# Ledger of designs, part 34: peptides against a protein of PDB entry 4GMN

Target 1, 375 residues: chain A of PDB entry 4GMN
Amino acid sequence: RYANITLLALVTLASIGTDFQETLVKGNQGSRESPISAADEEWNGFDDADGDAMDVDQKSSSGEDQEEDYEEIDVKEDDEDDDDDSITSEMQADMERVVGADGTDDGDLEDLPTLRELIQTAVPQLIRLSNLPIDSDESLTIQSHALSALNNISWTISCLEFANGENANIHNAWYPTAKKIWRKTILPILEADSADLKLATQVTSLAWAVARVLHGETPTDGNPHRKFISLYHSSKQQAGGNSNSIEEPEDPFQGLGVKCIGVVGSLAHDPAPIEVNREVGVFLVTLLRQSNNVPPAEIVEALNQLFDIYGDEELACDKEVFWKDGFLKHLEEFLPKMRTLTKGIDKRTQPELRTRADEALLNLGRFVQYKKKHA

## One batch from the design tools (peptide; made by RFdiffusion4, then SolubleMPNN)

Design b1_p10_5_s3 (from b1_p10_5, 7 letters changed)
Fold by OpenDDE base, seed 2:
Structure b1_p10_5_s3 (fold): chain B 375 residues (1-375), chain A 10 residues (1-10)
Amino acid sequence: as target 1 above (375 residues)
Amino acid sequence: MKYRPPPSLR
């Protein structure tokens, strides 16, 4: 009884976190879609005039009307309106405020009551539930659901802009909680070194969401970047042995390899220790050098992480890692390989992967030009 | 000068 109520509450919190994310994504798309007025470029249809009207004599064959009395099976469409009305009007109003908040609202979380209760009340309980001793299949299920809810909430918050002081109230409320998730949930699970690939995927997804906000301020205790690099390599060794047991996620960007790259890339941002930055940078550049055996989605992620980490020439990592370790040469040598890789992705079967690869290829060309100009 | 990638679809 208590376990079923706990599971229902965890599923509900995970749903709330997803719906919150979808609403943020829709709101952020709507703000970027300034209506480029579809200038009606009048596609002047080619005036090919001359096609001779072949008089095909429609012979009216009178087929006899057999009135088959189709008994109208009144299929009650039970409109199971799965009105997953999981978004309360209060939650929607909080979302509209967060999406519409021009970065001048140093407002307290008092104006965001739903988000406040998620951060202050729900997340501390989810952290507690994710730390329960595993002694049964029921405790494993509770941990998995608690991790899913933490993941969805953390991903949602990571979709907010914070770079220029936008959403500073939310950032300030989330930051200590994000560090608590890292230290109390992520690190203990990562230290347990479980052979459970599902648990490893869940904790790595959560770690990425948290590290997308904390960046180089993510706690470096125990060198977690090396653990995620090790997990990346271990996941590749397991996939090569048993073709039958790992359902590769239908979405190539949901793979454990992509998630590991996303975590370690985020951990390597300034103000990360230069040695952490170097180890991650060398790992990412090594993936590009070995790209013949690396999934395209992991290459796309590794490129994006390299652009974000080394995009600023004023940072210590630019001089001490990027230039010192000769990363520009490796990126330039990778350009023709990236063109071949991107062209090899079928637009029909993998449209998202192709779009993201086309963008990463464009950015790689621009990034190489930028670095050559600032050499 | 900071390199800013074009907005990713992320």
Scores: peptide ipSAE 0.142, ipTM 0.812, DockQ to the pose 0.060; fails the geometry check
Fold by OpenDDE base, seed 3:
Structure b1_p10_5_s3 (fold): chain B 375 residues (1-375), chain A 10 residues (1-10)
Amino acid sequence: as target 1 above (375 residues)
Amino acid sequence: MKYRPPPSLR
């Protein structure tokens, strides 16, 4: 009973987070910003695969044709569907206010009561549930659903613009909570060194969503960038060995490798320590050098992260890492390989991957020209 | 000067 109520509440919180994300993605498709790779983690519904096949021994007794007149019990489908639309409508109205608000107002979520309750009331409980001792399949299920709900909320918030002081009230409310998710949920799970790739994928998705807001202000305790780089390499070794390959997600951009690149890229932004930036930058440039063995989606993500990290010549990482470690040469040498890679993607079978690769190729050419002009 | 990616073709 309590487990089922907790599960239902976690499912509802995860659904709410998804509907918000979809609404933001649909709204932002009208604004010229690069398509946020919505990590549409489709809420993989509870596969109640516990079909305990009760082997009902069909004793074939040839009993007679009694036409039992099945009275069609007109089960009035009570239209209980009305209450779910109401919650989504209030939440959509809060998100529409966020997209429209020139966010000059002083740090209070007074005008965003639903978002306030999500951040202040729901998230602290989800953090507790995600950090329970795993002692049963029930506790593992609760952890998974708590991670999914945290993921969806964190992704939704990461789709908001915070540049130039936009949405500063939401940023200020979320920032301490995001740091708490990082320290209390993400780091403990990463330190447990579980061989569970499902759990690793969930925590890495959540880590990316959190790091997309915190960037270089993400807590550096325990060198999390190295843990995600290690996870990237470990995931590639496991996929090569066992024929029980985790089904590659239908979306190439939902792969654990892409998620790891997204996390470490986000962690390397200013004001990250120069050593962290260097290790991540070297990792990303190394993927481009090894591109023959790297999925195209990971190359696209690695390029986007490199453009975002090194797009500003005024940052310390431009002089101390980009120029000092000779990254321009590697990017220039990669241009012909990227053209070949992009042309190899079929527009009919992988239209999104091809579009994002065509964009990344265009950006790479322009970025190399920019850096050569500002050398 | 900050590099600005071209607007998405979307």
Scores: peptide ipSAE 0.128, ipTM 0.793, DockQ to the pose 0.054
Fold by OpenDDE base, seed 1:
Structure b1_p10_5_s3 (fold): chain B 375 residues (1-375), chain A 10 residues (1-10)
Amino acid sequence: as target 1 above (375 residues)
Amino acid sequence: MKYRPPPSLR
């Protein structure tokens, strides 16, 4: 009796998470229904107008030799050894305070009472239910439903814009909770190293949703990126051997491989440790090199992650990983393969995959051109 | 200069 009530509550929370996503997407679309009609003007290439170089003969004259004695201002290089180590400690301490504050200030979400109750009341219970000892089919069912509810809530929140300080109140309320989901739900399930691909898919989907908000601030404890890379490879080995077709998800973007790429890509964003970034970047570039054996949806996701990670030349990962490890060459060599891959996708049978591949191909061309200009 | 991919319809 209690189990059925718990299951009904979990199904209801999962449904609320989905309905809330649809409402937020519709609300954000309603605010974006300022007519996008004008910006799809195709950037017509610069017509190389043959601008006749007019021979402007400007003959201007012989002004005099004033030897102004520039006094050698002895700029004392005050070696201010600015202890750059201080910023990392305060940022870490503020991160620990934000994680350690069990008080999400009840004021931050006053205007969003449903979202507040989801974050503050529902999610802590879902974390608890996802961590139940698995000793019965009932406990496994409860865990699966708790993970589903956490996934839907986390995905909903991950669809909000947080760039430029948008939705900062929601971000601040979610951030400590997202870290709690990571540490209390995701890591323990990943460490259990279960051969259950259904559970692995659920936890990886949740991990992606969480990492889409936390990015490089996702806890690096126990090198979770390596666990997801390992899971990616393990999932490919199982698909090749036993024709126990785990029915490939009808949606190519719902595959475990795509989810693994999405997680590790998100984990590799700044301020992720350079070695985490490198390991992920090498993994993603290796998928492009091996593209003949990689599903198109995984290639699309890997490209999008590479653009998001290495889109900023000011980030340490640009110099220390992208340029140092020669990623540009691999992207350039992949361009003709991506054109072939994209053309091979049937628009009739896989319209979404084709659209996203056409976009990723366009972006790959632009990204390569961008990087060549900033080399 | 940041490369902003066009917002992927993600």
Scores: peptide ipSAE 0.134, ipTM 0.813, DockQ to the pose 0.060
Fold by OpenDDE base, seed 4:
Structure b1_p10_5_s3 (fold): chain B 375 residues (1-375), chain A 10 residues (1-10)
Amino acid sequence: as target 1 above (375 residues)
Amino acid sequence: MKYRPPPSLR
């Protein structure tokens, strides 16, 4: 009886997470549906009017060299040794005080009571249920449903924009909870090293959703990026051996390989440790080098992650990893392979994969040009 | 300068 009620509650929470995602997506679409009035302004092609080449007879007018004697204005360098040492001390003291306020600024969600209850009441219970000892098929079922609910909630929140300080209240409320999901749910399941590919896929999906918000601030304890890289390789070895195809999801972007790439890519963003960034960057670049044996969807995801990780020249990872490890050469050498790969995708049978590959190819060309200009 | 992917990719 209690188990069935718990399962029903978990299914309901997973549904609420999905319905909330649909509502957020519709809300964001409704704000973007300012009607672009189809001003079918027929851009009337510039008629190439036959501009008669007027022979501009360049009369070589010998303009006289007026040597304008620019008087060197001797700007006296007044060495005003202004010891402006004073302002730096007060700003440093205020920064130290902010570090000590373990004020869990539980982001004020007064205006978002449903989201508040999901984050503050439901998610802590889902974390608890995902950590139950696995001693029965019932406990496995409860764990799977708890992970599904956590996944849907985490994905929904990860669809919000946070990059420009948008939704800061939601970010602040979610951030400590996301770290708790990582430490209490994701890491223990990854450490249990269960041969259950279904569980591995569920936890990896959840890890991606969480890492899409935490980025490089995701806890580095136990080198989780290496665990997901290992899981990527292990999943490829298993798929090659048993002709009992676990039905590859009909959506190529829902595969465990794509999810592993999405997780490790997200983990490698600034302020991730340079060593973590390097190991992930080398993994992603290695996929491009081995692209003949890599699914197109994984290549698309690996490219997108590389663009996001190394898109900023001001980040330490640009100098210390991208340039130092010669990633530009590998990206440039991959361009012709990406063109071949993209052209090999049938638009009729795989329209989404083809669109995403065409976009990734376009971006790869632009990214290589960007990096060459900023070398 | 930060590389910005085309708006169509967001």
Scores: peptide ipSAE 0.133, ipTM 0.804, DockQ to the pose 0.059

Design b1_p10_5_s4 (from b1_p10_5, 7 letters changed)
Fold by OpenDDE base, seed 4:
Parts: sequence; C-alpha cells; structure tokens
Structure b1_p10_5_s4 (fold): chain B 375 residues (1-375), chain A 10 residues (1-10)
Amino acid sequence: as target 1 above (375 residues)
Amino acid sequence: MKYPPPPSLR
C-alpha cells in the first residue's frame, strides 16, 4: 500500500516537472511572438558592435630626455619561507561557512509557490528516496522514479535563462539544491560503479541537467569528469560486444554518449580548474579526431560544448588550454570531415540530426575564422 | 534551446 502511494506520488512529481516546463515555455512564448527555433541560436561570436573608437587625437607633447641614473638597488633576496598554508584555510573556512550556514537564502519564490514547493519540499524527499538501499525490486523501482522526477525538475530549471541576472530568484533558490543533488544523489550512484546502463543513463541525464546550471561551479570532488569520460568509453565497449544492447534511443541526442559529452562539457566551463578544462577539452578534440567511429549526434554535441567552453577569449582556459594545446589546428583539420559527415545524414530519415549538424558545421566555420582573427 | 529536451515520461 505505502509503496503504491509513493510510486503514484513520484509519477505525479515527474509529470508536474514536465508540465511546468511546458507552462514556462508557453509563458515565455506569450511574451515573445516568434518561437525561437533551436536553429536561430547561431554562435554569433563576440559582436564587435561598439567599434565607436572615439579618435582621441591625444597630441602627446614631446617631453624632454631626462637621463635618470638608475641606481642599482641590490635587493637582498631575504628567503622568508612564508608558509603558504594560509590561503587554503580561508577558502576552506568560507566553503565550510557556506556549507554550515543552512542559511536558507532560499531565493524569494513567493510569486512562484509551485516551484518553491518543488525545490524546498519535493526535491529533498526525492534525494532521500534516490539514496535508499537497493534491497528489493520495489526499492529499485522507487529509486528509478525518484531519479526520473529529479531529472524532469532539473531539466525544466536548466531550460531557464540565468544570464545577465535573469531569473536570479530561481537561480539562487536552485543553486544550493543543485549542489545537494550532485553530492547526495549523483556522486554516490557514480561511485557505486553499477553495470546497470539504465541507471547510468538516468544519473547521467540528471547530472547533465544539474551541470547545465552549475557549469564550472559544479563540485570537483572525486574528479566526476573522469567518471563520465570512463562511462562514455565503457558504454562504447558494451555496445560493440552484446547484441542485447539497449535499443538505441529513437532520438540520437538521447544516447548515453551524448549525455556524457553534455555533462563533461558543462563541467569544463569557467570557473572550472584549468586541469579539468584541459582533460575535457582533450577528450572532446579526440572525439573529433576519431570521428569515423563516433555517432554524428555525439560530434554535434562535442562541437557545441567546444564552442561554449572556448568562445570567450578573456577566459583563462582560452590561453592556458585552447591556444597552448593547439586546439585550433584540430578544429580546422576537422572542417572537411564535418562537411562529409553532415552531407551523409539523410534529411528525410533524420531531419533534426541533419539540421543540428548543418548548424554545428556553420558554427565550426565561424569559430575557426574568429579564432584565426584573435590569434 | 540547443539541448535535447528532457525525456518525457509520456
């Protein structure tokens, strides 16, 4: 009796998560007349719009040659062994204060009571239910439904715009909860190293939805990017060996490989540690180099992640990874292969995959041209 | 929306 009520509640929460997405999308469409086709988010680069270079004709007056005699100040290198132990303790204490302040600076969601109850009341219970010991088929079913509900809620929130302070109240309410989902649900399931590809697909879908909001601020403890890269490789080995492979999802973009790429790409965004960014960037570029054996949907996702990670030249990862590791050469060498790959996709049988591949090819050409101008 | 929609539990 209790299990059936719990299952019905979980199915209802999963439905509310999807219905809320449809409502948010329809609400935003009511304010913007044109359905933004997923095709109209072309990577425009940095718009060089404000080239109003005021010609400040600063007539630099010829100031005279004063030969100031540089006295060679013999700076004694006093080797003060300054114990570098101080910087780690303050950042750790501020992290502990942010973790220990159960200061529910729950973003003011007074105007969004349904979303407030989903984040504050439902999600903590779903986290608890996703962490139940698996001792029966009933507990496994409860976990699967709890993960599905968390996935739908997290994806709905990840489809909101948070750039430029948009939806800041929702972001502030969700951000600590997203970190709780990551640490309490995603990491424990990844550490259990289950051979269950269905569970792996569910947790990876949830991880992608969470990482699309947290980006490089996603907790790096236990090197989760390496776990998802390992899961990517393991999923390819299993698909090659057993004819009882899970039916390839009807949608190529719902594959475990695409989801792994989406997670690790999201984890590599600024302010991710440069080494995490490098390992992910090298993984993504390696997929392009090996593209003959990679599904087209995974190539499209890997390209989009590379554009989103390395699109800003002001970020430390541009200098320290993109240029330093020579990624531009690999992207330029991939252009002819991408043209061949995209032309090989039948528009009649796979219209969405073809559209997204045509877009990714266009953006690859623009991105390579952009990076060549800023070299 | 650049990303695949969540799997609908429909």
Scores: peptide ipSAE 0.030, ipTM 0.783, DockQ to the pose 0.095
Fold by OpenDDE base, seed 1:
Structure b1_p10_5_s4 (fold): chain B 375 residues (1-375), chain A 10 residues (1-10)
Amino acid sequence: as target 1 above (375 residues)
Amino acid sequence: MKYPPPPSLR
């Protein structure tokens, strides 16, 4: 009886987490007239703002003489010297109380009470339920549903724009909670090294959603990037041996391999340690070199992660990894292979995969051209 | 870039 109520609550929280995405996206779209969905941003490189000096043509319009005589209002300077530097002892006590409040800047979600309750009340319980001892099929079911609820909430939040200070209140409320999910849910499950590929897929999906917000600020304890790289390789070895085909997900982008690439790519962003970035970058470039044995969806994701990680030349990873390890050569050598791969995808049977491969091919061409100008 | 939508329980 209690288990069924808990399961129903977990399913309900997972549904709320998914349905909230539409509400948050619609809420943010109402304030900006420009429907640049983050879906259609073609990677153009950083345009150097070469100052095209707008020649402001000084058209000399000769407008006429009207002499309107505005009277000098002589406003007297009354010199009242009142030096009342009375910073009231109450204002100092309030400032000391604001400074002495341990800055749990619980991002003010007053305007988003449902999201506040999801983050502050529901997620801590989901973390607890995901970290219960697994001693029964019932406890395994509870863990799976808790992970599903955490996944849906985390993915919904990870689909918000946080660039340029957008949604900063949500970011600030989520950030400490995302770190708790990482340390208390993801790392313990990943360390247990379970042969359960379903659990591995769930935790990797959650890890990707969390890492899409935390990026290089994701906790590096226990080298999680190496564990996800290991999981990627282990998943490929298991698929080759036993004819218990885990049904390839109907969506090629929902595969464990894509999720592993998405996690490690997100973990490699600045300010990630340069050696973490290097190990991930080498892994991603190695997938491109071995592309004949890699699913097209994993190639698309690996390219996207490489563009996001190495797009900015001001970042330490550009000089210390991208140029130093010769990644441009590998990307340039991959261009003709990517054209062949993309053309091999049937537009009729796999329209989404073909569209995303056409986009990734276009962006690869632009990225290689950009990096060649800045060499 | 379009990331895969969260797996819905639907």
Scores: peptide ipSAE 0.031, ipTM 0.786, DockQ to the pose 0.093
Fold by OpenDDE base, seed 3:
Structure b1_p10_5_s4 (fold): chain B 375 residues (1-375), chain A 10 residues (1-10)
Amino acid sequence: as target 1 above (375 residues)
Amino acid sequence: MKYPPPPSLR
C-alpha cells in the first residue's frame, strides 16, 4: 500500500514536471511569432523578357485504367480525448507569471506557489528517496522514479531564461537546491560505480539539467567532469561489445553519449577552473577529430557546447585554452567533414537531426570566421 | 516517462 502511494506520487510529480515543460515550450514558440509587420516594399522584380514558346507535342497515350478497388478501411479514430487535464489552473497561472515576470532580485516565490512547493517541499523528499539504501527491487523502483521526478523538475527549470537577471527569484530559490541535488543525489550515484546503464542514463540526464543552470558554478569536488568523460567512453565500449542489447534511443539526442557531452560542456563554462575547461575542451575537440566513429547527434552537441564555452573572447578560457591549445585549427579542419556529415543525414527519416546539423554547420562557419577576425 | 528533448535554446 505505502509503496504504491509513493510510486503514484512520484509518477504524478514527474508528470507535473513534464506538463510544465510542454507549456513553457509552447509559450516560448508563441513569443517568437511577433507579427513581421508587412512593410510592403514593392521590390520591382527584374523585367527579363524572352518568351520562347517551345511547342511540346501532345502525344495522347491511352493507358488502361485498372480500377484497383482499395477497400477504405474506415479506421474509426476513437478520439479518446485524453483530456490530459493534468495542467491545473494554478500551474497555468504560475507559468504565465514566469513568462511575464520582470526579475525581482529576492528569492521569494510568494507569487509562484506551485513552483515554491516543488522546490521547497517535493525536491528535498525526492533527494531523500533517491539516496535510500538499495536492498530490494522496490527500493530500485523508488530510486528510479525519484530520479525521473527530479529530472523533469530540473529540466523544466533549466528551460527558463536566467540571463541578464531574468527570473532571478526562481534562480535564487533553485540554485541552493540544485547544488543539493548535485551533492546528495548525483555524486553518490556516480561514485557507486554501477554498471547499470539505465541508472547511469537517468543520473546523467539529471546532471545535465542541473548543470545547465549551475554551469561553471557546479560543485567541482571529486572532478565530476572526468567521471562523465569516463562514462562516455565506457558507454561506447559496451555498445561495441554487445550489438544486440542496447536499444538505441528512438531520439538520437536522448543517447547517453549526448547527455555526457551536455553535462561536461555545461561544467566547463565560466567560472569553471581553467584546468576543468581545458580537459573538457580537449575532449570535445577530440570527438570532432574522431568524428568518423561518433554519432551525428553527439557531434552536434559537442559543437554547440564548444560555441557556448568559447563564444566570448573576454573570458579567461579564450586566451588560456582556445587560442593556447590551437582549437581554431581543429574547428577549421572539421568544416568539410561537418558538411559531408550533414549532407549524409536523410531529411525524410531524421528531420530533427538534419535541421540541428544544418544549424550547427552554419554556426561552425560563422564561429570560425568570427575567431579568425579576432585572432 | 519521456525524457523531454533537451531544449535547443537556439
Scores: peptide ipSAE 0.030, ipTM 0.776, DockQ to the pose 0.352
Fold by OpenDDE base, seed 5:
Structure b1_p10_5_s4 (fold): chain B 375 residues (1-375), chain A 10 residues (1-10)
Amino acid sequence: as target 1 above (375 residues)
Amino acid sequence: MKYPPPPSLR
């Protein structure tokens, strides 16, 4: 009885965390009249004022109009109005406040009662449940659900904008809690050196969500970046040895490799120690050099992390790592490989992967040009 | 950037 109630509560908290994210994403899209495709968020980190539009001479090859009469399969959109009434009116009101908070309202978490209760009441219990001794399948199940709930909440919060002091109230409330998740949940599980890849995937997903907010302020105790790099390599060795299909997640970006890259990338941001930044930067650049044996989604994530880490020339890591370790050369040498990789992705079977690879290729070109201008 | 969504328990 108590176990089932606890599990139901954990599932509910995890659902709440997911539904909160979906609504934040939808709300942020609704305020922009045009669906900026996730591809249209061009990384504008470089003020390329020199809009010399390279005239891509579109040689209009007039290929003949074969009017293949595509029978309009009237796909009745069964509007399954799955009225997923999962969103409480209080959650919806909190979401509307978070999305509608033009960054001027230093509103206390008093105005976000649901989010406050998630952070202050639920998360401390989830941390406790995730850190219970595993002595039974029931305790393992409770841990897994607690990790999933922590993950969903942490991801949702990590999707909020915190730049320029936006959502500072949420950031300030979350920051100590995020550090507590890191120290009390993530680190102990990583240190237990469990061969459980499912648990490793869950904790790595949670670690990424937490590290997306904490960045280089993530606690460096026990060199967690090295543990995630080790986990990355170990996961590749296991996948290569056992033709037992660990069902590659249908979404290539949900893979453990991508999650490891996302974690270590986030950990390497300023104000991370230069040694941490260097070890991560070398790892990421090494993936690009070895790209023939790396899944395209991991290459996309590794590029994005490199852009985010080294996009700012004012950061100490730019001079002490990027330039000093000659990363520009490796990125420039990778451009033709990235073009080949991206062109090799079938738009029909993997549209999202192709879109994100096309974006990452574009950004790589711009990044290389920018860095050459600022050399 | 569109980050991967959290794994749903759904």
Scores: peptide ipSAE 0.032, ipTM 0.791, DockQ to the pose 0.110

